Peptides against a protein of PDB entry 5A53. Designs and how they scored, part 33

Target 1, 230 residues: chain A of PDB entry 5A53
Amino acid sequence: LVENVKQALFIPGQSCNKNLHDIMVDLSALKKPDMKRFNRKNDIHPFEDMSPLEFFSEKNDCSLMVLMTSSKKRKNNMTFIRTFGYKIYDMIELMVADNFKLLSDFKKLTFTVGLKPMFTFQGAAFDTHPVYKQIKSLFLDFFRGESTDLQDVAGLQHVISMTIQGDFQDGEPLPNVLFRVYKLKSYKSDQGGKRLPRIELVEIGPRLDFKIGRIHTPSPDMVTEAHKKP

## One batch from the design tools (peptide)

Design b1_p18_2_s4 (made by RFdiffusion4, then SolubleMPNN; from b1_p18_2, 7 letters changed)
Fold by OpenDDE base, seed 4:
Structure b1_p18_2_s4 (fold): chain B 230 residues (1-230), chain A 18 residues (1-18)
Amino acid sequence: as target 1 above (230 residues)
Amino acid sequence: SLTFVDLSKEEDLFVKSK
């Protein structure tokens, strides 16, 4: 069964500012063509009432949502939401640090819309720590795209890198997750008559450092249903 | 450590939407 590509809905909250809007535009560009953006601000508080998000999920047939809000306590906050059967599965707040870079801050490179990115994860906690496991799952799910049997290497243009910023111990604040996007550049090197393909990674943006905020985890029953193989 | 993820092999990380 070819799973349908998950659609993402980007929602500006009432407190969405210019910076968040720009970040939204750039991040959502990576999800094209499987992305919708609202132009109107919506007064949504997902950790107080999830019902509006469930309504939007169903109405727009989007199982991925990103809510853009900003406050003094939660500056540049991107709340990532997943739904199962149009019900909230999980949520996580990822606050973008002020040192962010937009696509316009990098050399403009043409990219083909709709290509599936490759992922790299740096940090053991992505496999062991519940929060980072959720982040890993979320981003893989978010950018999975079409299920293709043959990953034609020719279709690989982008690498998304996610790095946990440093080591941490139990009881310490969770380190930020560094989000980086690279384009693969293939160079024909004429070194010694053997054309060895040289692949270089060029950062294309956006560059986002995510501070982890509030989290909603699914019920055990929802986990079981969401992982049932057909 | 660098973990390269082949998205085709990481089915257990994916959540169904329906």
Scores: peptide ipSAE 0.144, ipTM 0.679, DockQ to the pose 0.709
Fold by OpenDDE base, seed 1:
Parts: sequence; C-alpha cells; structure tokens
Structure b1_p18_2_s4 (fold): chain B 230 residues (1-230), chain A 18 residues (1-18)
Amino acid sequence: as target 1 above (230 residues)
Amino acid sequence: SLTFVDLSKEEDLFVKSK
C-alpha cells in the first residue's frame, strides 16, 4: 500500500501577526499542492490541550500541521505537529529568528509546483541527538511528496539545506537550525569545446533560522505502530 | 562534501499517517 501524500494544514493562532502570516505563505508555497491554510485565527495551545489539533487533523485529513503563534517568550513560533491515526505523534516548536527573508527578498525565479526537493543536512547531531533526529525526520516527512520509483534527477528543482549552527556540548542550549532553499540552475558550460553540465545553486527563499522550543515526543508504542511496515 | 539525502531510501525516517 503506497501511503498517500501527507497533507499539511497551516493554522494561524490567535497571536499570529503579519510576519508569521508571510512566513506561513512562503513556507506553504513549497508544500503546494499538498497543503491547506486556514484564513481565520484559532485559539489553540497545543502543549496545554492537543484535542483541537487532533480534531483538525481528522476533519481536514491532514497528518501534518503547523501552528503559527507569537509571544514575548516564543516570538515567531511555528509549532510543527505530526499525527498518526489522527492522534498527536510528535510536536516541536521552531521559532523563526528576526533575520528571516521572504521569497520577495530574493530574485524571482519561476518554479514548477509539486516538484520534490532534495535535502542536505549539515551537523552530526542530525543523526545522533534526539531533538535534531526529530527535526530531520519531520522535514523529510513534511516534504516527502509522492513516492516515485524514478527519482529523475532531471526533475530536481529544489534543494533544502538544514544546518546546525555551530557545535554544542551536553547541557548547553541547542544551536539554531538554519533552513535554506535553493533552486538548481543547469547551464551548459563551454569549456575547451567540451560542453560540461554545470549546476549552480541559487537561493530562492524563504531563509529561516529556527530556534528550538518545546518538544512532545511519542510513546514507544506509538513509535512502533508508526514505523510498522505493512 | 554535500551529502544529499535520497528521500526514497530513507523509509525508516518516515512516520506513517495511518
């Protein structure tokens, strides 16, 4: 059974502002056509009561959700939620730093909607540290798209780069995750009469530095069920 | 070196929705 492409629901919280709205629009554009956005603010506090999110997951058939909130303590907060069987699997708060750039801040490039991105992860902690492993899993899952047998490299348009900002030791605050989006440009270079394919990466945005906030992790039983091969 | 993650090979990283 090929699992259907996971749909994402973007939810403006009560404290959602213009900046968060713009970030939401730009990030969700990368998930088209497999995304929905609410146009109304919803008063949801997922770390206090998860029930409203489970309801929205089921009602909208979305196993991915992003809640947009902002407070003094958690400015520009994107809470990423995954569900399994319309029950909360995991949650993570990723706060966008003030140095963010929108798509409008970059040179407008035409892009095809629905093309699957390639990922790059920089930092050993993405494979070893539980929080960064969750982030890696989340973003791979979020942008997985359709399972196609032929990853035609010729159809590759986007690269998403995720970098842990610096080294850290146990007990230290977790470094930010730098989220960058690039478009691949293919050029025919004429070098010495040989046309060599040249690929350039051009940043297209959005540019987001994520500060890690609160996390909800699944129970071991939920992990087992969610990874169970049919 | 930029290591590209082939999403098709990372099945163990994906969480099922149903």
Scores: peptide ipSAE 0.161, ipTM 0.791, DockQ to the pose 0.833
Fold by OpenDDE base, seed 2:
Structure b1_p18_2_s4 (fold): chain B 230 residues (1-230), chain A 18 residues (1-18)
Amino acid sequence: as target 1 above (230 residues)
Amino acid sequence: SLTFVDLSKEEDLFVKSK
């Protein structure tokens, strides 16, 4: 059984500002056509009461949600939520650092909607540390898109790079995750009568450095249910 | 480590929605 493409719902919180709105627009553009955005601010506090998010998940048939909030303690906070059976599976706060870049800060390139990105992960902790494993799982799940039998290289448009910013020891604050988006640009080089394909990666944005905030993890039972093969 | 992930092959990393 092939699961349907997961839909994402972007929710501006009550404290959503212009910067967060712009970030939301740019990030959600990568999820088109499988995304919805609310135009109105909603007063949601997911770590206090999850019920409103579960309601929105069910009502909109979205198993992915991103809540945009900002406070002095949690500036430019993107809370990423996943649901299973319209119940909260996991949540993670990813706060965007002030050095962010929008799509408008990069050279405008032609973009095809609906193409699945490839991912690169830099940092061993993405495979070993529970928080970074969750981040890896989240972003892979978020951008999985349609199941295709063959990733036609011709269909490869984007590479999303996620890098853990430096090494860390046990008990130290978790380093930021550097989120970068690249487009593959192909060139035809005529050398000696042979056209050699040249591929370059061009950053297209957005550029986001994520500071890790609060996390909600699923119960072991929910993990088991969410990974059951039909 | 640098890891390239092909989203088409990593089924075990995905959480079901239903």
Scores: peptide ipSAE 0.152, ipTM 0.796, DockQ to the pose 0.702
Fold by OpenDDE base, seed 3:
Structure b1_p18_2_s4 (fold): chain B 230 residues (1-230), chain A 18 residues (1-18)
Amino acid sequence: as target 1 above (230 residues)
Amino acid sequence: SLTFVDLSKEEDLFVKSK
């Protein structure tokens, strides 16, 4: 049984500002057509009460949610939520640093909607550290799209790069995750009669540096249920 | 090190929704 493509719901919180709105629009564009956005602000505090998010998950049939909030302590905060059976599975706060770039800051390129991105991860902690494992799992799950048996190379358009910003030791603050989006550009090189195909990566945005905030992890029982093969 | 992730091979990282 191939699971249906997970739908994402983007929710502006009560403290959502213009910058977060713009970031929301740009990031959600990469999830089209499997994305919904609320136009109205909602007063949601998921680490205090998860029930409103569970309600929205069920009501909108979205197992992925992103809540946009901002405060002095948690500026430009994107809370990523996953649900299992419309119950909260996991949550992670990713705060966008002020050095972000929007799609409008890059050269406009034409994109085909619905093409699946490839991912690159830089940093050993993505495979060893629980928090970075969750981030890796989240983004792969968020952008996995339809299950295709064959990655048709002909359909490769996007590369998403995620980099841990530097090394860290136990007990130190977790480094930021650098989120970058590239488009593959192929062109024929006219050098010397042999047309060698040249491929370039062109950054298209958005450019986001994520500071890691609060995390909610599932119970062992929920993990078991969410990974059961039918 | 750059790790390339093929989404088709990372089934163990996916969480079911239902």
Scores: peptide ipSAE 0.131, ipTM 0.758, DockQ to the pose 0.749

## One batch from the design tools (peptide)

Design b1_p19_1 (made by RFdiffusion4)
Fold by OpenDDE base, seed 1:
Structure b1_p19_1 (fold): chain B 230 residues (1-230), chain A 19 residues (1-19)
Amino acid sequence: as target 1 above (230 residues)
Amino acid sequence: VLSGDEKDNYINYIEDQIS
């Protein structure tokens, strides 16, 4: 099966700052080789006019986009955009909290580029709440693409953990999503004459706590079309 | 953030899949 890996485009907005740039670099490193980055700032306001993003989606053949913006109201904002047929499918604002850690904040570990991460999701709302379902879908789509191929456990290098920070009730602000990245270290332990594979999880970064912002949900028609297997 | 127990459970799960 030819893996149709979705390509991601990282776009610095007009208000992109050094911190967002650094976050962009580190997060996009996890998407290598299937990512592009713009070096120039672009004045894009996706919740006001989506047409520039649709243009970039088509022009760059990227069905995934991340817009980096920052304001007083939406500090360190990563707008994640998905397109279908180069039209906006959905969008979500995820604002990175100030307690973020970059790859440079962790012990440098070598990793092979292009290996797909495994995901773990902690929190029942990832399966029940529409916003968290969208986040789950987005991140799975972002890093795994459409490939249903059984992850070759032999090729497992990274684990991405996404955790809903605490419980919430209806009408309460949505808890942050804690994004963590781990490297799997496999070593053979000789215990009792049986070589059992042992694995350890080592955090490698980046460490991001996402505050949920504005959301654009797909139309029912777009959902139907996007789920039609070609 | 995976708790220690969650990490251990996940590690165990993966070890079982690799074995």
Scores: peptide ipSAE 0.036, ipTM 0.531, DockQ to the pose 0.085
Fold by OpenDDE base, seed 5:
Structure b1_p19_1 (fold): chain B 230 residues (1-230), chain A 19 residues (1-19)
Amino acid sequence: as target 1 above (230 residues)
Amino acid sequence: VLSGDEKDNYINYIEDQIS
């Protein structure tokens, strides 16, 4: 079953600033062509009232949403929302640290739009800890595109790396998630008449360190429904 | 962030899959 590519909607909140806008543009570029952006600011507070997001999900046919807000307490906040049947499934706040880098900060490399990124996850907690499992699931859903069983290695252009920044114990603050994007560059090395494929990873951006904020988890019933493959 | 060594390991893995 080829699952249809999930569409993403990027929403500037009322407190969206230039930095968040630039981050939104660069991150959303990785989701092209399966991305929509609002140009106007919207006064949405998803942890107070989720109804506007459900409305936008339905009206735009987007099961993925990203709300861009910034405050003194939650600076450069990207709220990632997933819907199921246009109802909120889960939400997570990921605040971008001030050390972010935009695509313009890296050497511009040409890339083909629509190629699926390969993901790498560094940190055992991505498989064991509920919050990091949600993050892993979210980003896979967000960028994986069409589930082709074919590991079309020929179509591999990008690698998205997500790393938990350090070890942590129970009760400690959750470490940041380091988001990095690389382009695979293939070189033909001619060594002794044998063409050996040489691959290099070149960072292309954006570079984002995510601080974890508030989370909304799905009800057990919604989990069961969402895992029912149609 | 993938360390240099982790990148090299990942590159090697990909090269082995493409060969």
Scores: peptide ipSAE 0.031, ipTM 0.460, DockQ to the pose 0.084; fails the geometry check
Fold by OpenDDE base, seed 4:
Structure b1_p19_1 (fold): chain B 230 residues (1-230), chain A 19 residues (1-19)
Amino acid sequence: as target 1 above (230 residues)
Amino acid sequence: VLSGDEKDNYINYIEDQIS
């Protein structure tokens, strides 16, 4: 079943600042053409009232949303929201650390819009820990759109790498997730008459270190319904 | 079109290059 590519809506919150705006622009560029951005600030507090987000999901036909807010407690906060049937499925706060880099900090490389990125996940917790499983699921859902079992190798241009920053034990604060974007460059290496394609990865940005904040998990009923729809 | 196994192998290769 070819799942329709999920549309994303980027929403500046009332406390959105210049840095978050720039991050929003760069991150949303990876989601083109399946992305909308609001230009106006919206006073939305998703962990207090989710209704405005459900309204925007329905009105814009977007099952993915990112709310950009910043406060002293939650600086550079990107709240990622998924909806199912225009109802909130899950939410997660990912706060961008101050060491972020924008696309302008890297050598400008042309990329084809609409090519699906390949993902790499570094850290066992992406498969075992509920929070990191949600993050993995979210980013795969956000950028892959259609789960085609068959990735066209000829169309592979980008790699998104997500790394858990270090080991942790139960009860400890969850390590940050390091988000990196690379472009694949193929070089013809003449090694001994066999042209083995050498693939090099070139970082293209943005570079984001995510601190994990608040989480909303779906009800068991919503999980069941979401898995039934092909 | 990469098979699932080919995709995993490619991911592993990329991970080795990123590390």
Scores: peptide ipSAE 0.005, ipTM 0.364, DockQ to the pose 0.467
Fold by OpenDDE base, seed 3:
Structure b1_p19_1 (fold): chain B 230 residues (1-230), chain A 19 residues (1-19)
Amino acid sequence: as target 1 above (230 residues)
Amino acid sequence: VLSGDEKDNYINYIEDQIS
């Protein structure tokens, strides 16, 4: 079965800065080869008018989009957009905190392009809270696509970890989501004549702490239609 | 006549191919 891998389009907004550009380059590297990037800034405001994004989705055959913008109210904002039939399905603003790290901040490791990452989610709200459920769904969709093919354990190279930063109660601000990327290193440990395989996780970047912003949720009709197509 | 969005898409595509 040819995996219908979703293609991603990264779009610099009019307010895109150097930091967002660098973050865009590093995050998009994890989506290779299923990624396109625009070099020119585009004046797009998705919560005011979604039509330009629907146009780009169709013309570039990309069902995933990331818009890079920055303002005083929404600094280092990555708007993640999903489309279904080239129409907006959902959107979420994820603002990158100033403590971010780029790939250049970590030890360079060789990796094979095209290997699917394993995901780990820390926080019960990823399974119960609507916003965190959307984030979980988005990132799984972004990096794995729709195919549930059993990952060959031999092909596991990367782990993406997503952690909710602390507990929260109803009515409190939603905690940040901590995004981390690790490479698996396997080495043989000589312990007492039994060679037990030891696995270590090495952080490779980027390191991003996401503050949650505005959200667009799909209509019930669109949810039903999207679930009917395998 | 290309719309504004069509022009932007075309320019973005060309810039991506030549970079």
Scores: peptide ipSAE 0.028, ipTM 0.627, DockQ to the pose 0.013

Design b1_p19_1_s1 (made by RFdiffusion4, then SolubleMPNN; from b1_p19_1, 10 letters changed)
Fold by OpenDDE base, seed 4:
Structure b1_p19_1_s1 (fold): chain B 230 residues (1-230), chain A 19 residues (1-19)
Amino acid sequence: as target 1 above (230 residues)
Amino acid sequence: VLTGEEAKKYIEEILEQIR
């Protein structure tokens, strides 16, 4: 079964600044060609009223949305939204730390648009903790592209790495998620006539450390409906 | 705490094992 590629819509909020705009441009470049961006700012407060996002989801046929906002309380905030049937499924605020790096901060490497990234998740909580499970699911949905049964390993050019920044206990603040993007480089090692391909990872950006903010979780009924195979 | 560089190294090690 080939799942249709989920389309993403990037929305500048009213408080969107230059840094968030640049982050939006760079992150959305990884989602090409399955991405739209609004050029105008929109006054949207998704945790107060979700209706504008549902309207945009339907109007643009996008099941993924990212709202870019910034305030003193929620600096460099990327609200990631998923919809099902153009209704809000889940939302999560991910605030980008000030130590971010843009694509321009790395050596320009040509990448082929539309290639499926490999994902790596570092931290047991990605498989056990509800919030990190949601983050894992979200980023897989966002960047996985079309599910093909054929893992064409030959087409693997990019790795998206997500790491939980340290251990935590119940009741402690949730550690940041470190988002990194690498390009796979294959080198022919001339070791003694057997050309074993050496693969190296080269960071290509963007580099984002995400602080977790507010979360909206789907109803059990919506979970059941969303997991029904069409 | 795995830094982005430590994660890179870990991925490189995994990718070496899959070969």
Scores: peptide ipSAE 0.029, ipTM 0.649, DockQ to the pose 0.053
Fold by OpenDDE base, seed 1:
Structure b1_p19_1_s1 (fold): chain B 230 residues (1-230), chain A 19 residues (1-19)
Amino acid sequence: as target 1 above (230 residues)
Amino acid sequence: VLTGEEAKKYIEEILEQIR
């Protein structure tokens, strides 16, 4: 089965600043080689007019987009957009908290481009709450694409961990999602005459705490169409 | 709140189970 790896387009918005640019560079590095970046700022307001994003989706053949914007209300905002048939499927604003760490803040480790990360999700709400279900779906879609062949375990170099920061009740603000990236380091430990493969996790960055913003959910019809595997 | 260390441990446990 030829994996149709979803392509991502990273778009700096008009309000994109240096920090967002750096975050964009580092996060997009995890999506290589299946990533494009615009070098110029684009004046896009996806919750007001989605048509420019649909245009970019089609012209760049990208079903994944990330718009980088910053304002007083929505600082370090990454709007994640998915398209189906070059039409907007869903959108979510994820604002990066100021405590972020870039790849340069971690020890440089060799990175093999093109290996699919393993995902781990911590928090029951990823399976029950509609917003966190969307986040889970989005990130799985963003980095794994449609086919997780279990055979990729042999090539597993990276783990992406997503954790809901605490419990919440109905009507409370949604907790942040803690995004962490680890490299798997395998080494042979000579313990007791059996060389057991030991695996260590080393954080490699970026480290992002996502505050949840505005959401656009797909229509039931679009959900049905998107789940129709040809 | 799973600290980065708790998440690390959890992933390590998962990875140990997948072996």
Scores: peptide ipSAE 0.056, ipTM 0.718, DockQ to the pose 0.056
Fold by OpenDDE base, seed 5:
Structure b1_p19_1_s1 (fold): chain B 230 residues (1-230), chain A 19 residues (1-19)
Amino acid sequence: as target 1 above (230 residues)
Amino acid sequence: VLTGEEAKKYIEEILEQIR
């Protein structure tokens, strides 16, 4: 069974600015070819009314959506939305810190479109804390193309690293998630007639530090239904 | 908690072990 690759829809909100647009372009490039992008701004407030997003999910056959908005309280906000049966499953606001870097800020490297990235998660909370578990699940779900066996290291071109920025205790503000993208660069070192393959990681961007905002969690019933693999 | 650079090194080390 070829698991259908989830399609993503990127939506500029009414308050979408140039920086968010550039971030959207760069992040969406990692989701090619399984990405659609609206060219027009849409006035959507997902935490007030989810119905427009459900409509867009169905109309575009996209189970992943990213809404780009910005305000004084929620600057450079990327709302990540997942749907199940075109109904909202979960949502999370991830605000991009001002220290972001675009693909243009890095050395341009040629890459093959459609290769599945390897993910690395740094921080125990990605496995234990509900919010970070949702983030981990979301990003895995977002960039997991076809479940090709992890075994084809030969096809590995990109590494996405997600790091929780520091330790935290219960009741403390949730640390940012550091999003980094690397390309694997293979070098043939001819040292002494043995070609030892050397692999280096080269950061390619974008570089995003995500501040966690509002969250919508699925009902237990929706979790059960979404995990029922047909 | 690994910084982005520490994460890079960690990934490089992991990738070296998978070789």
Scores: peptide ipSAE 0.031, ipTM 0.658, DockQ to the pose 0.058
Fold by OpenDDE base, seed 2:
Structure b1_p19_1_s1 (fold): chain B 230 residues (1-230), chain A 19 residues (1-19)
Amino acid sequence: as target 1 above (230 residues)
Amino acid sequence: VLTGEEAKKYIEEILEQIR
């Protein structure tokens, strides 16, 4: 089943600042060509009223949305939203720490737009803890593009790495998620007639450390419907 | 051509070395 590539909509909230705008531009560049951005600020509070986001999902035919807001309590907040049938499926607040790096902070490398990234997840909680499972699912869904069974490694340009920052116990604050993007460089080393492929990773940005905020989880019924293969 | 799993493992090993 070739799943249609999910379209993303990036929305500046009323409190969107320059830093968030720059982060939005850089992160959305990784989603090209399957991305739209609003140029105007929209006064949206998704944890108070989800209706405006459902309207935008339907109007723009986007099942992925990112709302950019900032306040004293929730600085540099990226609310990631997924919809199913233009209804809210899940939401998560990911606040970008002040130590972020933009694409301009890294060496400019040529890249082909639209190549599917490989993902790496570091931390056992990505497979066991419900919040980190949601984050893993979200980012895979956001950047996976077309499900080609043939991950031709020859076509692999980018690696997205997500790491849980340290260990935690039950009842402790959830550690940040470290988001990193690398370009794969393949070198053909001719050592003694055996071409050993050498692969190097070069960080290309953006570099984002995500603090986890509020979460909206889907109802069990919506989970069942969303996992029904047509 | 590395399989997707072989590539993943190789990339994970590289990422562990650069941390």
Scores: peptide ipSAE 0.026, ipTM 0.622, DockQ to the pose 0.219

